Peptides against a protein of PDB entry 6IDX. Designs and how they scored, part 81

Target 1, 380 residues: chain A of PDB entry 6IDX
Amino acid sequence: KELAKLSADVTFATEFINMDGIIVLTRLVESGTKLLSHYSEMLAFTLTAFLELMDHGIVSWDMVSITFIKQIAGYVSQPMVDVSILQRSLAILESMVLNSQSLYQKIAEEITVGQLISHLQVSNQEIQTYAIALINALFLKAPEDKRQDMANAFAQKHLRSIILNHVIRGNRPIKTEMAHQLYVLQVLTFNLLEERMMTKMDPNDQAQRDIIFELRRIAFDAESDPSNAPGSGTEKRKAMYTKDYKMLGFTNHINPAMDFTQTPPGMLALDNMLYLAKVHQDTYIRIVLENSSREDKHECPFGRSAIELTKMLCEILQVGELPNEGRNDYHPMFFTHDRAFEELFGICIQLLNKTWKEMRATAEDFNKVMQVVREQITRA

## One batch from the design tools (peptide; aimed at target 1 A133 E144 L322)

Design b2_p26_5 (made by RFdiffusion4; failed a check: the pose's geometry)
Pose (drawn by RFdiffusion4):
Structure b2_p26_5 (pose): chain A 370 residues (1-223, 234-380), chain P 26 residues (1-26)
Amino acid sequence: KELAKLSADVTFATEFINMDGIIVLTRLVESGTKLLSHYSEMLAFTLTAFLELMDHGIVSWDMVSITFIKQIAGYVSQPMVDVSILQRSLAILESMVLNSQSLYQKIAEEITVGQLISHLQVSNQEIQTYAIALINALFLKAPEDKRQDMANAFAQKHLRSIILNHVIRGNRPIKTEMAHQLYVLQVLTFNLLEERMMTKMDPNDQAQRDIIFELRRIAFDAETEKRKAMYTKDYKMLGFTNHINPAMDFTQTPPGMLALDNMLYLAKVHQDTYIRIVLENSSREDKHECPFGRSAIELTKMLCEILQVGELPNEGRNDYHPMFFTHDRAFEELFGICIQLLNKTWKEMRATAEDFNKVMQVVREQITRA
Amino acid sequence: AAAAREAEKEESLEELKRRAVRRRKA
């Protein structure tokens, strides 16, 4: 108890650390008996002292043994133990992950997505905060080529709805540190879109060109002389600036292939809305048609700017858009809603092709004021 | 450009680490 108190003082901490005092603590956790059952209070003070000592930055986090790591991960992976032990255990794991790629790799193997998510279902906001913090730390430290798989795994176990039901709509008001972790989670989530945003279409890749052909087919085949007239104009009546080679329009980064993903999502998941938008504007040879392809690409880019896809998380922000915690595919759903808004605003302005940038500005103002 | 981006990522991670420590000391 006294050690937990004094270890926050650097003057004391240095003395104790210079005698390998941290090893006394790690050895106790590694091999001490009945710690959770008979000595939980002692164990809580031990973990408090350990974290306080490590927070002075005198020694590397890489000093910790695999045995110590496994034991701490064990306290998190178990059917919940004492709240004080769990809080400190989650905090120790977060610090290990943030401070070492090696520790991240070992910890990622010792804890499951389901175990971490289950700790969000406790009524204690600090436990919830550290659970989300550990999840954020795993995302921050995951290799670029593994982060997407981790996101899918957390999504399949309902991380989003659990956060919505147990944190955002929970009884306890969200305090500043929890709000910060929600902000960081949202930033990391949007940043999963960044690679596709910056990926150019390869116009010479037939498979990619066939995606655009499929998009056009879904809409034009819903319309016979009129259907023939649409196809004679290649992709003009789908609204692409490059009428004959729309794949070239997807070399603009941002938004790149993310725009294509959004269009395909709208066509497949919301086929009626996609067909309505395209057919209202595919036979219009007055200058008043709203160009779908050009509008979708620019809207995708605009949404990426508004939502700050690619921005790094920082210390100063605690903001988040709660509606993104209400749908697994909220970004794509937002695209669909905004493309309908864009078409409505276009018609309200009796807009022509020359008005394209003005309409996009009004849409930007509509979205950002909402 | 890639190197600069990696440096920005390290600076940002350090800010989050400092806040995490303060949160524990609070």

Design b2_p26_5_s1 (made by RFdiffusion4, then SolubleMPNN; from b2_p26_5, 16 letters changed)
Fold by OpenDDE base, seed 3:
Structure b2_p26_5_s1 (fold): chain B 380 residues (1-380), chain A 26 residues (1-26)
Amino acid sequence: as target 1 above (380 residues)
Amino acid sequence: SAAEKAQKRKEALEGLRRRFIQQRRA
């Protein structure tokens, strides 16, 4: 206990490290010797002292043995009753992951996100905080391929559900530390949208053009079988599609694919539009048809609005930006649904359509409407 | 650039680590 307290002092830490004291602490953990009457308490203080000593940055984290890593990972992956050991072990693993890519690789082999999720189901917010912190560290240090796998895994849906039910809807106030870790997790999750946000549509990609055609089909030919692939569209059919793309509110009525060549928001806007059209079909059809039936110049251009709204949401959510150490603002809504960004888009596009009607806007007022909608979204 | 993004990632990690150390010492 005294060692753990004194280890926070840089002068004591320097002297203790110079005496190889940290090596002694690591060997105590590596031995796993449970023969001492106060082993659990002694181990908790040993881990505290180790962490405080390492936090001075005098010793490299790469000095730790694989046996030490396995022991610490064992305290996290095995059913343990000792909360103090678990808390310190999570904190040590987080620090290892953050400080060393080599240690990240070793730790990622020894522990699973599923094991960390089990520590979110406890009534201890400190344990929950360190578990999310370690998940965030693993997510942040993962290579791009592994990061996408972590995001697509059943673990993410389960993680969101557990966070929602055991952390956010818990009977206790969310502390600043937990709020920060939830913010970090949110930012890291939204950063997965950056690839799509920066992907330009290829106007020559037939599969991407077929999505735009599907948007037209859902809006105007909803009873038509999707198997009616665009047969050899006569010039009259091409001219009809140009009218339909105008009614959909694309800027380029001849080739709507050109509207998705600007990045941001690139293909992410098309993903949002397709999600709305498939998952919220009635809302999509209503928005499109209400505006397409107007001849009063008060039509809300859906296609243009969807693109600019997607861009605006990316700006508001800071997609592609890294977590800030000072922020703790998280949105509980983003833990309620797997496709939370697309659901937010679906809410915001309805808000935009409403605001456009209320303002009696024309195409010249487009930027003013978007500014009002931005203010509405940022105040909600 | 990819290099600027990597540098910002490093700075963000260092910030998160500093905050975490400060919270443990409080």
Scores: peptide ipSAE 0.034, ipTM 0.536, DockQ to the pose 0.770
OpenDDE base, seeds 1, 2, 4, 5: peptide ipSAE 0.020, 0.005, 0.025, 0.033; ipTM 0.428, 0.358, 0.557, 0.565; seeds 1, 5 fail the geometry check

Design b2_p26_5_s2 (made by RFdiffusion4, then SolubleMPNN; from b2_p26_5, 18 letters changed)
Fold by OpenDDE base, seed 2:
Structure b2_p26_5_s2 (fold): chain B 380 residues (1-380), chain A 26 residues (1-26)
Amino acid sequence: as target 1 above (380 residues)
Amino acid sequence: MEEEREKKREEALKGLIELFKKRRRS
């Protein structure tokens, strides 16, 4: 206990490290010897002293043995560990992951996100905070090739639901530290959208063109009596599709693929449109048909609106920005659904369509409508 | 773009390290 307090002092830490004191502490952990009276208390103080000593930055984290890492990982993965040991073990692992890529690799082999989920199901918010902080550290330090897999593990319905039910909807106030970790997790999750946001559509890619054609099919062929088979001529079909793409509100009626070549939002806008069309088909068809039947210049261009709304949502949610220390704002909505961004898009496109009608907008009012919608979204 | 992302990651990492230290001292 006294050692743990003194270890916070840089002068003491320097002298203690010079006396190989940190090596003695690491060996105590490595030995795993449970035979000592007050083992849990002694171990908790040992881990505290170790953390305080390492925080001075005098000794590299890379000095830590694989045996030490396995012991610490063992305290986190075992079901019946003293809370004081668990807390310090989570903190040590977080610090190891943050400070060393080599330690990250070793820890990522020893610990799964599934093991950390168990520490989110507890009534102790401090343990929950350290568990999410370790998850966030692992996510941030994950190499690009594994980041999507890590993200998919976080996007797993289970982790999201556990955070929602045991952390966010817990019977206790969310502390600033937890709010920050939830913010960090949210930002790291939204950064997965960056790839799609920055992916340009290739107008020559037939598979991508088939998605645009599917949007047309869902809007116009699902309600059309099969008797209006589009006339046999390829030119009549192209002319018909140009009309349909105009009714869908694309800027380029001849080649809608060109509307998705701008990044941001690139292919992410097409993903949102396709999600709306497949998951909320009635809402999609209603929005498209209500505007496609209007010849009064008050039609809301769905395609253009969907693209610009996707871009606006990316700006509001700061997609592609990394978490900063000063922010604690998280959106509980993003923990309620697996496709929360696409669901938010679906809500916001309805809001846009409503606002367009209420304003009696024309194509000239487009930017004004978008500004009003931005203000509505940012105030909600 | 990659270099700018890497720089932002280093800044975010420094931030998380400082937050870790702050949280442990509280």
Scores: peptide ipSAE 0.179, ipTM 0.780, DockQ to the pose 0.759
OpenDDE base, seeds 1, 3, 4, 5: peptide ipSAE 0.016, 0.178, 0.172, 0.165; ipTM 0.385, 0.778, 0.775, 0.767; seeds 3, 5 fail the geometry check

Design b2_p26_5_s3 (made by RFdiffusion4, then SolubleMPNN; from b2_p26_5, 19 letters changed)
Fold by OpenDDE base, seed 5:
Structure b2_p26_5_s3 (fold): chain B 380 residues (1-380), chain A 26 residues (1-26)
Amino acid sequence: as target 1 above (380 residues)
Amino acid sequence: MEKEREEKRKKALEGLIKLFRKRRRS
């Protein structure tokens, strides 16, 4: 207890470290020996002293043994651990992950995001904060190949749903620290969209062109039996598709794939359009057909609008940016759905289509409509 | 691009370390 208090002083810490005191503390944890009366209290003070000593930055985190990591990970994985030990163990793991890439690799092998989910289902907001902070540390330190796996684990309805129900909709006001961790998690999740946002469509890729053709099929062939694809010659078919791509509001009616060569938003715009067409088919068909049937120059170009809206949403949400200090603004909506970005796109494209009609816009008003929509989205 | 991403990552990491220290001292 006294050691834990004194370890906050840099002079004491320096002397204690010079006496190999930190090695003694690590060995106490490594031994796992429950032989002492009040072991839990002693362990909680040991972990406190260890953290205070390491915070001085005198000793490298790389000095920590694999046995120590396994013991700390064990305290986090055990269902009946004392809350004081759990909190300190989560903090130690977070600090290890943040300060050492070598320790990150070892910890990522010993613990899963799934094991940390149990610590989100508690009424203690401090434990919840430390659990999310550790998830965020793991996410930030993950190599690019593993980030998508962590994202998939987060996009797994379970973690998101638990954060929504037990943290965001909890019976207690969200403290500033928790709000910051939720912001960090949101930003790290949106950072995964950067790859798609920066991926150019290849106009010669047939598989990507088939997605654009599927958008056309969903919009215009929904009532036509696939058997009645008129065997009309290749030229008449090309001319028909060019008309359909014009009605879809693509800028390049001959080769709509060219509209997705600009990054941002690249392929992410096509992903949003396809999601809308498959998941919200009635909404998609309505938006396309309402504008395709207009001959009054007040047609809203869906394809162009979807691309520019995707780009705007990426700018508003700062896709490809990393979390900044001092921001605590998270959007609860992004925890309501696993495909929250695509759902937001689906809401915003309806808002855009409505705003276009209300303004009686033409193609010349496009930038003005987009500015009004930006203001509407940023005020919501 | 890669160097800029790495610098952004370093800055984000420094931010999380500062926040960790702040949270423990509160």
Scores: peptide ipSAE 0.305, ipTM 0.862, DockQ to the pose 0.765
OpenDDE base, seeds 1, 2, 3, 4: peptide ipSAE 0.291, 0.291, 0.287, 0.287; ipTM 0.854, 0.855, 0.852, 0.850; seeds 2, 4 fail the geometry check

Design b2_p26_5_s4 (made by RFdiffusion4, then SolubleMPNN; from b2_p26_5, 18 letters changed)
Fold by OpenDDE base, seed 3:
Structure b2_p26_5_s4 (fold): chain B 380 residues (1-380), chain A 26 residues (1-26)
Amino acid sequence: as target 1 above (380 residues)
Amino acid sequence: MEEERRKKKEEALQGLIDLFRKRRRS
């Protein structure tokens, strides 16, 4: 107990580490010997002292043995009665993951996300916080090739729903620490959009062009089978499509694919449009047809608006940026749906369309409308 | 541009690590 308290002092920590004291603490954990009277209390203080000492950054986290890692992981993965040991073990694992890629690899082999999810289904908000913190650390340190797999494992309907039901909708106020971890998780989730945001459309890729054609089909030919590929169109059909792409509000009416060559938002804007068209078809058709039937110069250009809105949402959500220290602003809405970004887009595009009508905007007012919409979204 | 972006990400990551260290001491 005294050691754990003194370990917070940098002068004491330096001297204790110089005396190989941290090695002694690691060996106590590695031994796993439950033979001592008050083992649980002694272990809790040992883990506290170890964590405090390591937090000075004097000793590399890579000094820990595989046996130590397995013991700590064992305290998290096995049903334990002692909450104090569990809390400290989660904190140690988080630190190991954050400070060492080698330790991350070893921990990722020993612990499953499912085991961490079990620690979210408790009444103790501190345990919940450390469990989410460890999930966030694992997500942050995941190799790019595995990040999507981890995201899919995290996006498993269970993690989101458990956080929503047991943390956000819990009977307790959300503490600052938990709010920060929820913010971090949200930022890391949105960072998965970075690839699509930075993917340029290839105007020569027929498969990508077929998506734009599908948007036209859904808007204007709702009863038409998608199997009628645009490729067989006579010059008359090309001219008809140019009119349709104008009515859809693309900037380039001849080749709408050119509107998606700018990054950001690249293909992410097309993904949002397609999601809206397929999942919220009635809303999509209404927005397009209400504006396509106007001849009064007050038409809201859907295609242009959707692209610029996607870009604006990426800017507001800071897509591709790491989470900042001290920020605790999370949106509960992002835990209500698996495709929360696309759903947010669907809400915001309706807001944009409404704002455009209320302002009696023309194409010259486009930037003013976007500024008003930005203010509305950031105040909500 | 990409190198500058990488450096900013590395600095932000280090900041996060440092924050996690500070929060455990408080």
Scores: peptide ipSAE 0.021, ipTM 0.583, DockQ to the pose 0.697
OpenDDE base, seeds 1, 2, 4, 5: peptide ipSAE 0.013, 0.000, 0.013, 0.019; ipTM 0.384, 0.280, 0.381, 0.600; seed 1 fails the geometry check

Design b2_p26_6 (made by RFdiffusion4; failed a check: the pose's geometry)
Pose (drawn by RFdiffusion4):
Structure b2_p26_6 (pose): chain A 370 residues (1-223, 234-380), chain P 26 residues (1-26)
Amino acid sequence: KELAKLSADVTFATEFINMDGIIVLTRLVESGTKLLSHYSEMLAFTLTAFLELMDHGIVSWDMVSITFIKQIAGYVSQPMVDVSILQRSLAILESMVLNSQSLYQKIAEEITVGQLISHLQVSNQEIQTYAIALINALFLKAPEDKRQDMANAFAQKHLRSIILNHVIRGNRPIKTEMAHQLYVLQVLTFNLLEERMMTKMDPNDQAQRDIIFELRRIAFDAETEKRKAMYTKDYKMLGFTNHINPAMDFTQTPPGMLALDNMLYLAKVHQDTYIRIVLENSSREDKHECPFGRSAIELTKMLCEILQVGELPNEGRNDYHPMFFTHDRAFEELFGICIQLLNKTWKEMRATAEDFNKVMQVVREQITRA
Amino acid sequence: SDAERLEPAIEAARRRAIRRRQADFA
């Protein structure tokens, strides 16, 4: 108890650390008996002292043994134990992950997505905060080539709806540190879109060109002389600036292939809305048609700018858009809503092709005021 | 690299995690 008090003072901490005092604590956790059952209070003070001592930055986090790591991960992976032990354990794991790629790798193997998510279902906001913080730390430290798989795994176990039901709509008001973790989670989530945003289409890749052909087919085949007239104009009546080679329009980065993903999502998941938008504007040879392809690419770019895809998380922000915690594919759903808004605004302005940038500005103002 | 790109954010997370622990464990 006394050690937990004094360890926050650097003057004391240095003295104790210089006698390998941290090892006394780690050895106790590694091999001490009945710690959770008979000595939980002592264990809580031990973990408090350990974290306080490590927070002075005198020694590397890489000093910790695999045994110590496994024991702390064990306290998190178990059917919940004492709240004080769990809080410190989650905090120790977060610090280990943030401070070492090696520790991240070992910890990622010792804890499951389901175990971490289950800690969000406790009524204690600090436990919830540290759970989300550990999740954020794993995302931050995951190799670029593993982060997407981790996101899918957390999504399959319902991380989003659990946060929505147990944190955002929970009884306890969200305090500043929890709000910060939600902000970080949202930033990391949007940043999963960044690679596709910056990926150019390869116009010479037939498989990629066939995706655009499929997009056009879904809409034009819902229309016969009128259908023939649409196809004679290649991709003009689908609204692409490059009428003959629309794949070239997807070399603009941002938004790149993310725009294609959004269009395909709208066509497959919301086929009626996609067909309505395209057919209202595919036989219009007055200058008043809203060009789908050009509008979708620019809207995708605009949404990426509004939502700050690619921005790094920082210490100063605690903001988040709660509606993104209500749908597994909220970004794509937002695209669909905004493309309908864009078409409505276009018609309200009796807009022509020359008005394209003005309409996009009005849409930007509509979205950002909402 | 991606890891280098994320490093400033990780540094901020480390600093903030310590302060949160100081407040919670006080």

Design b2_p26_6_s1 (made by RFdiffusion4, then SolubleMPNN; from b2_p26_6, 17 letters changed)
Fold by OpenDDE base, seed 1:
Structure b2_p26_6_s1 (fold): chain B 380 residues (1-380), chain A 26 residues (1-26)
Amino acid sequence: as target 1 above (380 residues)
Amino acid sequence: SYAERMEPSIKAQIKLLKERNRKVLS
């Protein structure tokens, strides 16, 4: 207890470290000896002193053993651990993950996001903050090949639902520290959309072109018997497809794939369109057919609108931007659904279509409509 | 690299962690 208090002083810390005192603390943790009276209290003070000493930055985090890491990870993964030990163990793990890539690799093998979920279900907001901060640390330090796995872990309905129900919808005010960690988690999750946002469509890739054809099929062939196998596309069929792509509101009616070669939003716009067409098929068909049946030049070009809306949403949500220390603005909506970006797109495309009708817009008014829609989205 | 891009955010998280530790663990 006295050591923990004194370890906050840099002069004491320097002298204690020079006497190999930190090695003694690590060995106490490594021993795992539960036989002592007041072991939990002693361990809590040991972990406090260790963390305070390490926070001075005099000793490298790489000095810790694998046994030490396993013991700390054990305190986080075990049920019914003392809250004081748990809190300090989460803080130590976060420190190790952030300060050392070598320690990150070792910790990522010992701890899963699933094990941290239990620490989000508690009424203690400080524990919840440390748990989310550790998830964020693991996400920040993840190599490129593991970032998608971290995203998939966040997209797990369970983690999202727990954050929503136990953190965001908790019967208590969210502190600034928690709001910041939720913001960071959201930004890191949106940064996974950056890859798709910056992916150009290859106009020569048949598989990608088949997705555009599927959008056409869902809009116009939903009532036609599936027996029309894509037989050898006669020139008449190609001309028919050009008409259909015009009715879908693509800028390039001959080769709609060219509309997805601009980055941003690249393939992310196509992903949103396909999601809308498959998950909200009734809404998709309604929007397309309502505009395709208009002869009054007041048709809303769905394809162009979807691309520009996707780009706008990326700008509003700052997709690809880094987490900023001064920000604590998170969107609770992104915790309500696993595909929250695509769902937001589906809401906003309906808003755009409505706004277009209300303004009696033509193709010349496109930028004005987009500006009004931007203002509506940013005020919500 | 992604790691180089994240370096400022990592440093910010380290700073915030130290501040949180001083406030909550003291």
Scores: peptide ipSAE 0.516, ipTM 0.946, DockQ to the pose 0.862
OpenDDE base, seeds 2, 3, 4, 5: peptide ipSAE 0.515, 0.514, 0.515, 0.515; ipTM 0.946, 0.946, 0.946, 0.946

Design b2_p26_6_s2 (made by RFdiffusion4, then SolubleMPNN; from b2_p26_6, 17 letters changed)
Fold by OpenDDE base, seed 3:
Structure b2_p26_6_s2 (fold): chain B 380 residues (1-380), chain A 26 residues (1-26)
Amino acid sequence: as target 1 above (380 residues)
Amino acid sequence: SAAERMKPSVEQFIRLHKERNKKVLA
């Protein structure tokens, strides 16, 4: 206890480190000797002193043994651990992950997301905060090849549901530290959209063209059996498609693929449109057909609107930006659904379509409508 | 590199972690 208090002082820490004091503390943890009376209390103070000493940045985190890492990971993975030991173990693991890529690799092998999820199902908000902080650290330090796998693990319905039910909807007010960790997790999750946001459509990629064609099919051929063979004359088909793409509200109705060559939002806009068309088909068809049947110049161009809305949402959500330490704003709705961005797009495109009608907008009013919609989204 | 881009955030996280530790371990 006294050592833990003294270890907060940099002068004491320097002297203690110079006397190989950290090595002694690490060996105490490595030994795992549970035979002492008050072992848990002693271990908690040992871990406190270790963390405080290491936080001075005098000693490299790479000095720790694999045995030490396994012991600390063991305290996090065991169901019946003292809360004080658990908290300090989570804090030590977070520090290890943040400070060393080598330690990150070792820890990522020893700890599962499932083990960390169990520590979110507790009433102790401090434990929950350290658990989310460790998840965020692992996510942040993940190599690019593993980011998607970690993202998939973190995007698991289970983790989101647990955070929503046990953290956000918990019986306790969310502290600033927890709000920050939730914000960070949200930002890191949205950064997965950056790749798609910055991916240009290749107009020569047939698979990407087939998606645009599928949007047309869902909108206009939804009642037609897919068996109506491609056999009617190719030229009439191209002319029909040009009309259909105009009715879909693409800027380039001759070659809609060109509308997705601008980054941002690139292919992310097409992903949102396809998601809307497949998951919310009735809403999609309604929006498209209501505007395609209008000859009064008050048609809302769906394709153009979807692209610009996707770009706007990326700007509002700061997709691709790094977490800011001064921000604690998180949106609970992003923990309610696995495809929360696409669902938000689906809500916002309906809002846009409504606002367009209410304003009696024409194509000349497009930017004005988008500005009003931006204000509506940012106030909600 | 992606790692270089994340470096400022890592430094912030380390700082916030230390600040949190001081509040909780005191």
Scores: peptide ipSAE 0.307, ipTM 0.836, DockQ to the pose 0.824
OpenDDE base, seeds 1, 2, 4, 5: peptide ipSAE 0.306, 0.301, 0.281, 0.302; ipTM 0.837, 0.832, 0.822, 0.833; seed 5 fails the geometry check

Design b2_p26_6_s3 (made by RFdiffusion4, then SolubleMPNN; from b2_p26_6, 17 letters changed)
Fold by OpenDDE base, seed 5:
Structure b2_p26_6_s3 (fold): chain B 380 residues (1-380), chain A 26 residues (1-26)
Amino acid sequence: as target 1 above (380 residues)
Amino acid sequence: SYAERMKPSIEAQIKRLKEWNKKVLS
């Protein structure tokens, strides 16, 4: 207890470290010896002192043994651990993950996001905060090849739903630190969209061209009698598709793939359009056909609007930006759905279409409509 | 690299964690 208190002082810490004091503390944890009177209290103070000493940055985190890591991970994985030990163990794991890539690799093998989910289901907001902070640390330190796996783990409906139900919709006001950790988690999650946002469509990629063709099919062929025989000559078919792509509101109605060569939003816009067309098919068809049947120059160009809206949403959500220390603003909406970005796009494209009609906009008013929509989205 | 881009955020998180630990664990 006294050691934990004194370990906050840099002068004491320096002297204690020079006496190999940290090594003694690590060995106490590594031994796992429960035979000592007041073991839990002693362990909590030992972990506190260890963390305070290490936080001075005098000793490298790489000094930590695999046995120590396993013991700390064990405290996090055990269902009946004292809250005081659990809290300190989570803090130590986060410190190890953040300060050392080698320790990150070892910890990522010992601890799963699934194990940390259990610590989100508690009433203690400090434990919840440390659990989310550790998830954020793992995400920040993940190599590029593992980020998608972390993304998939987060996209698992379970983590999102637990954060929503037990943290965001909890009976307690969210403290500043929790709000920041939720913000960080959200930023890191949105950074997964960065790859798609910065991916240019290759106009020669047949698979991506087939998606554009599928958008046309869903919009126009779903109501048309199958009697248009597949045998109409290749040129008539191309000319027919050009008309359809014009009705879809692509800027390049001859080669819509060219509209997705701009980054941002690149392929992310096509992903949003395809999601809308497949998941919200009735909404998609309604938006497209309602505008395609107009001959009054007040048509809302869906393709162009979808691309520019995707770009706008990326700007509003700061996709690809790093977490900022001063920010605590998270969007609870993004915890309500596994495809929250695409769902937001679906809401916003309807808002855009409505706003376009209300303004009686033409193609010349496009930027004005987008500004109004931006204000509506940012005030909501 | 991603790791290089994240370095400032990681350093920030480390600093924040140290401050939080002092507040919550002391």
Scores: peptide ipSAE 0.533, ipTM 0.947, DockQ to the pose 0.848
OpenDDE base, seeds 1, 2, 3, 4: peptide ipSAE 0.528, 0.529, 0.532, 0.529; ipTM 0.946, 0.947, 0.947, 0.946; seed 4 fails the geometry check

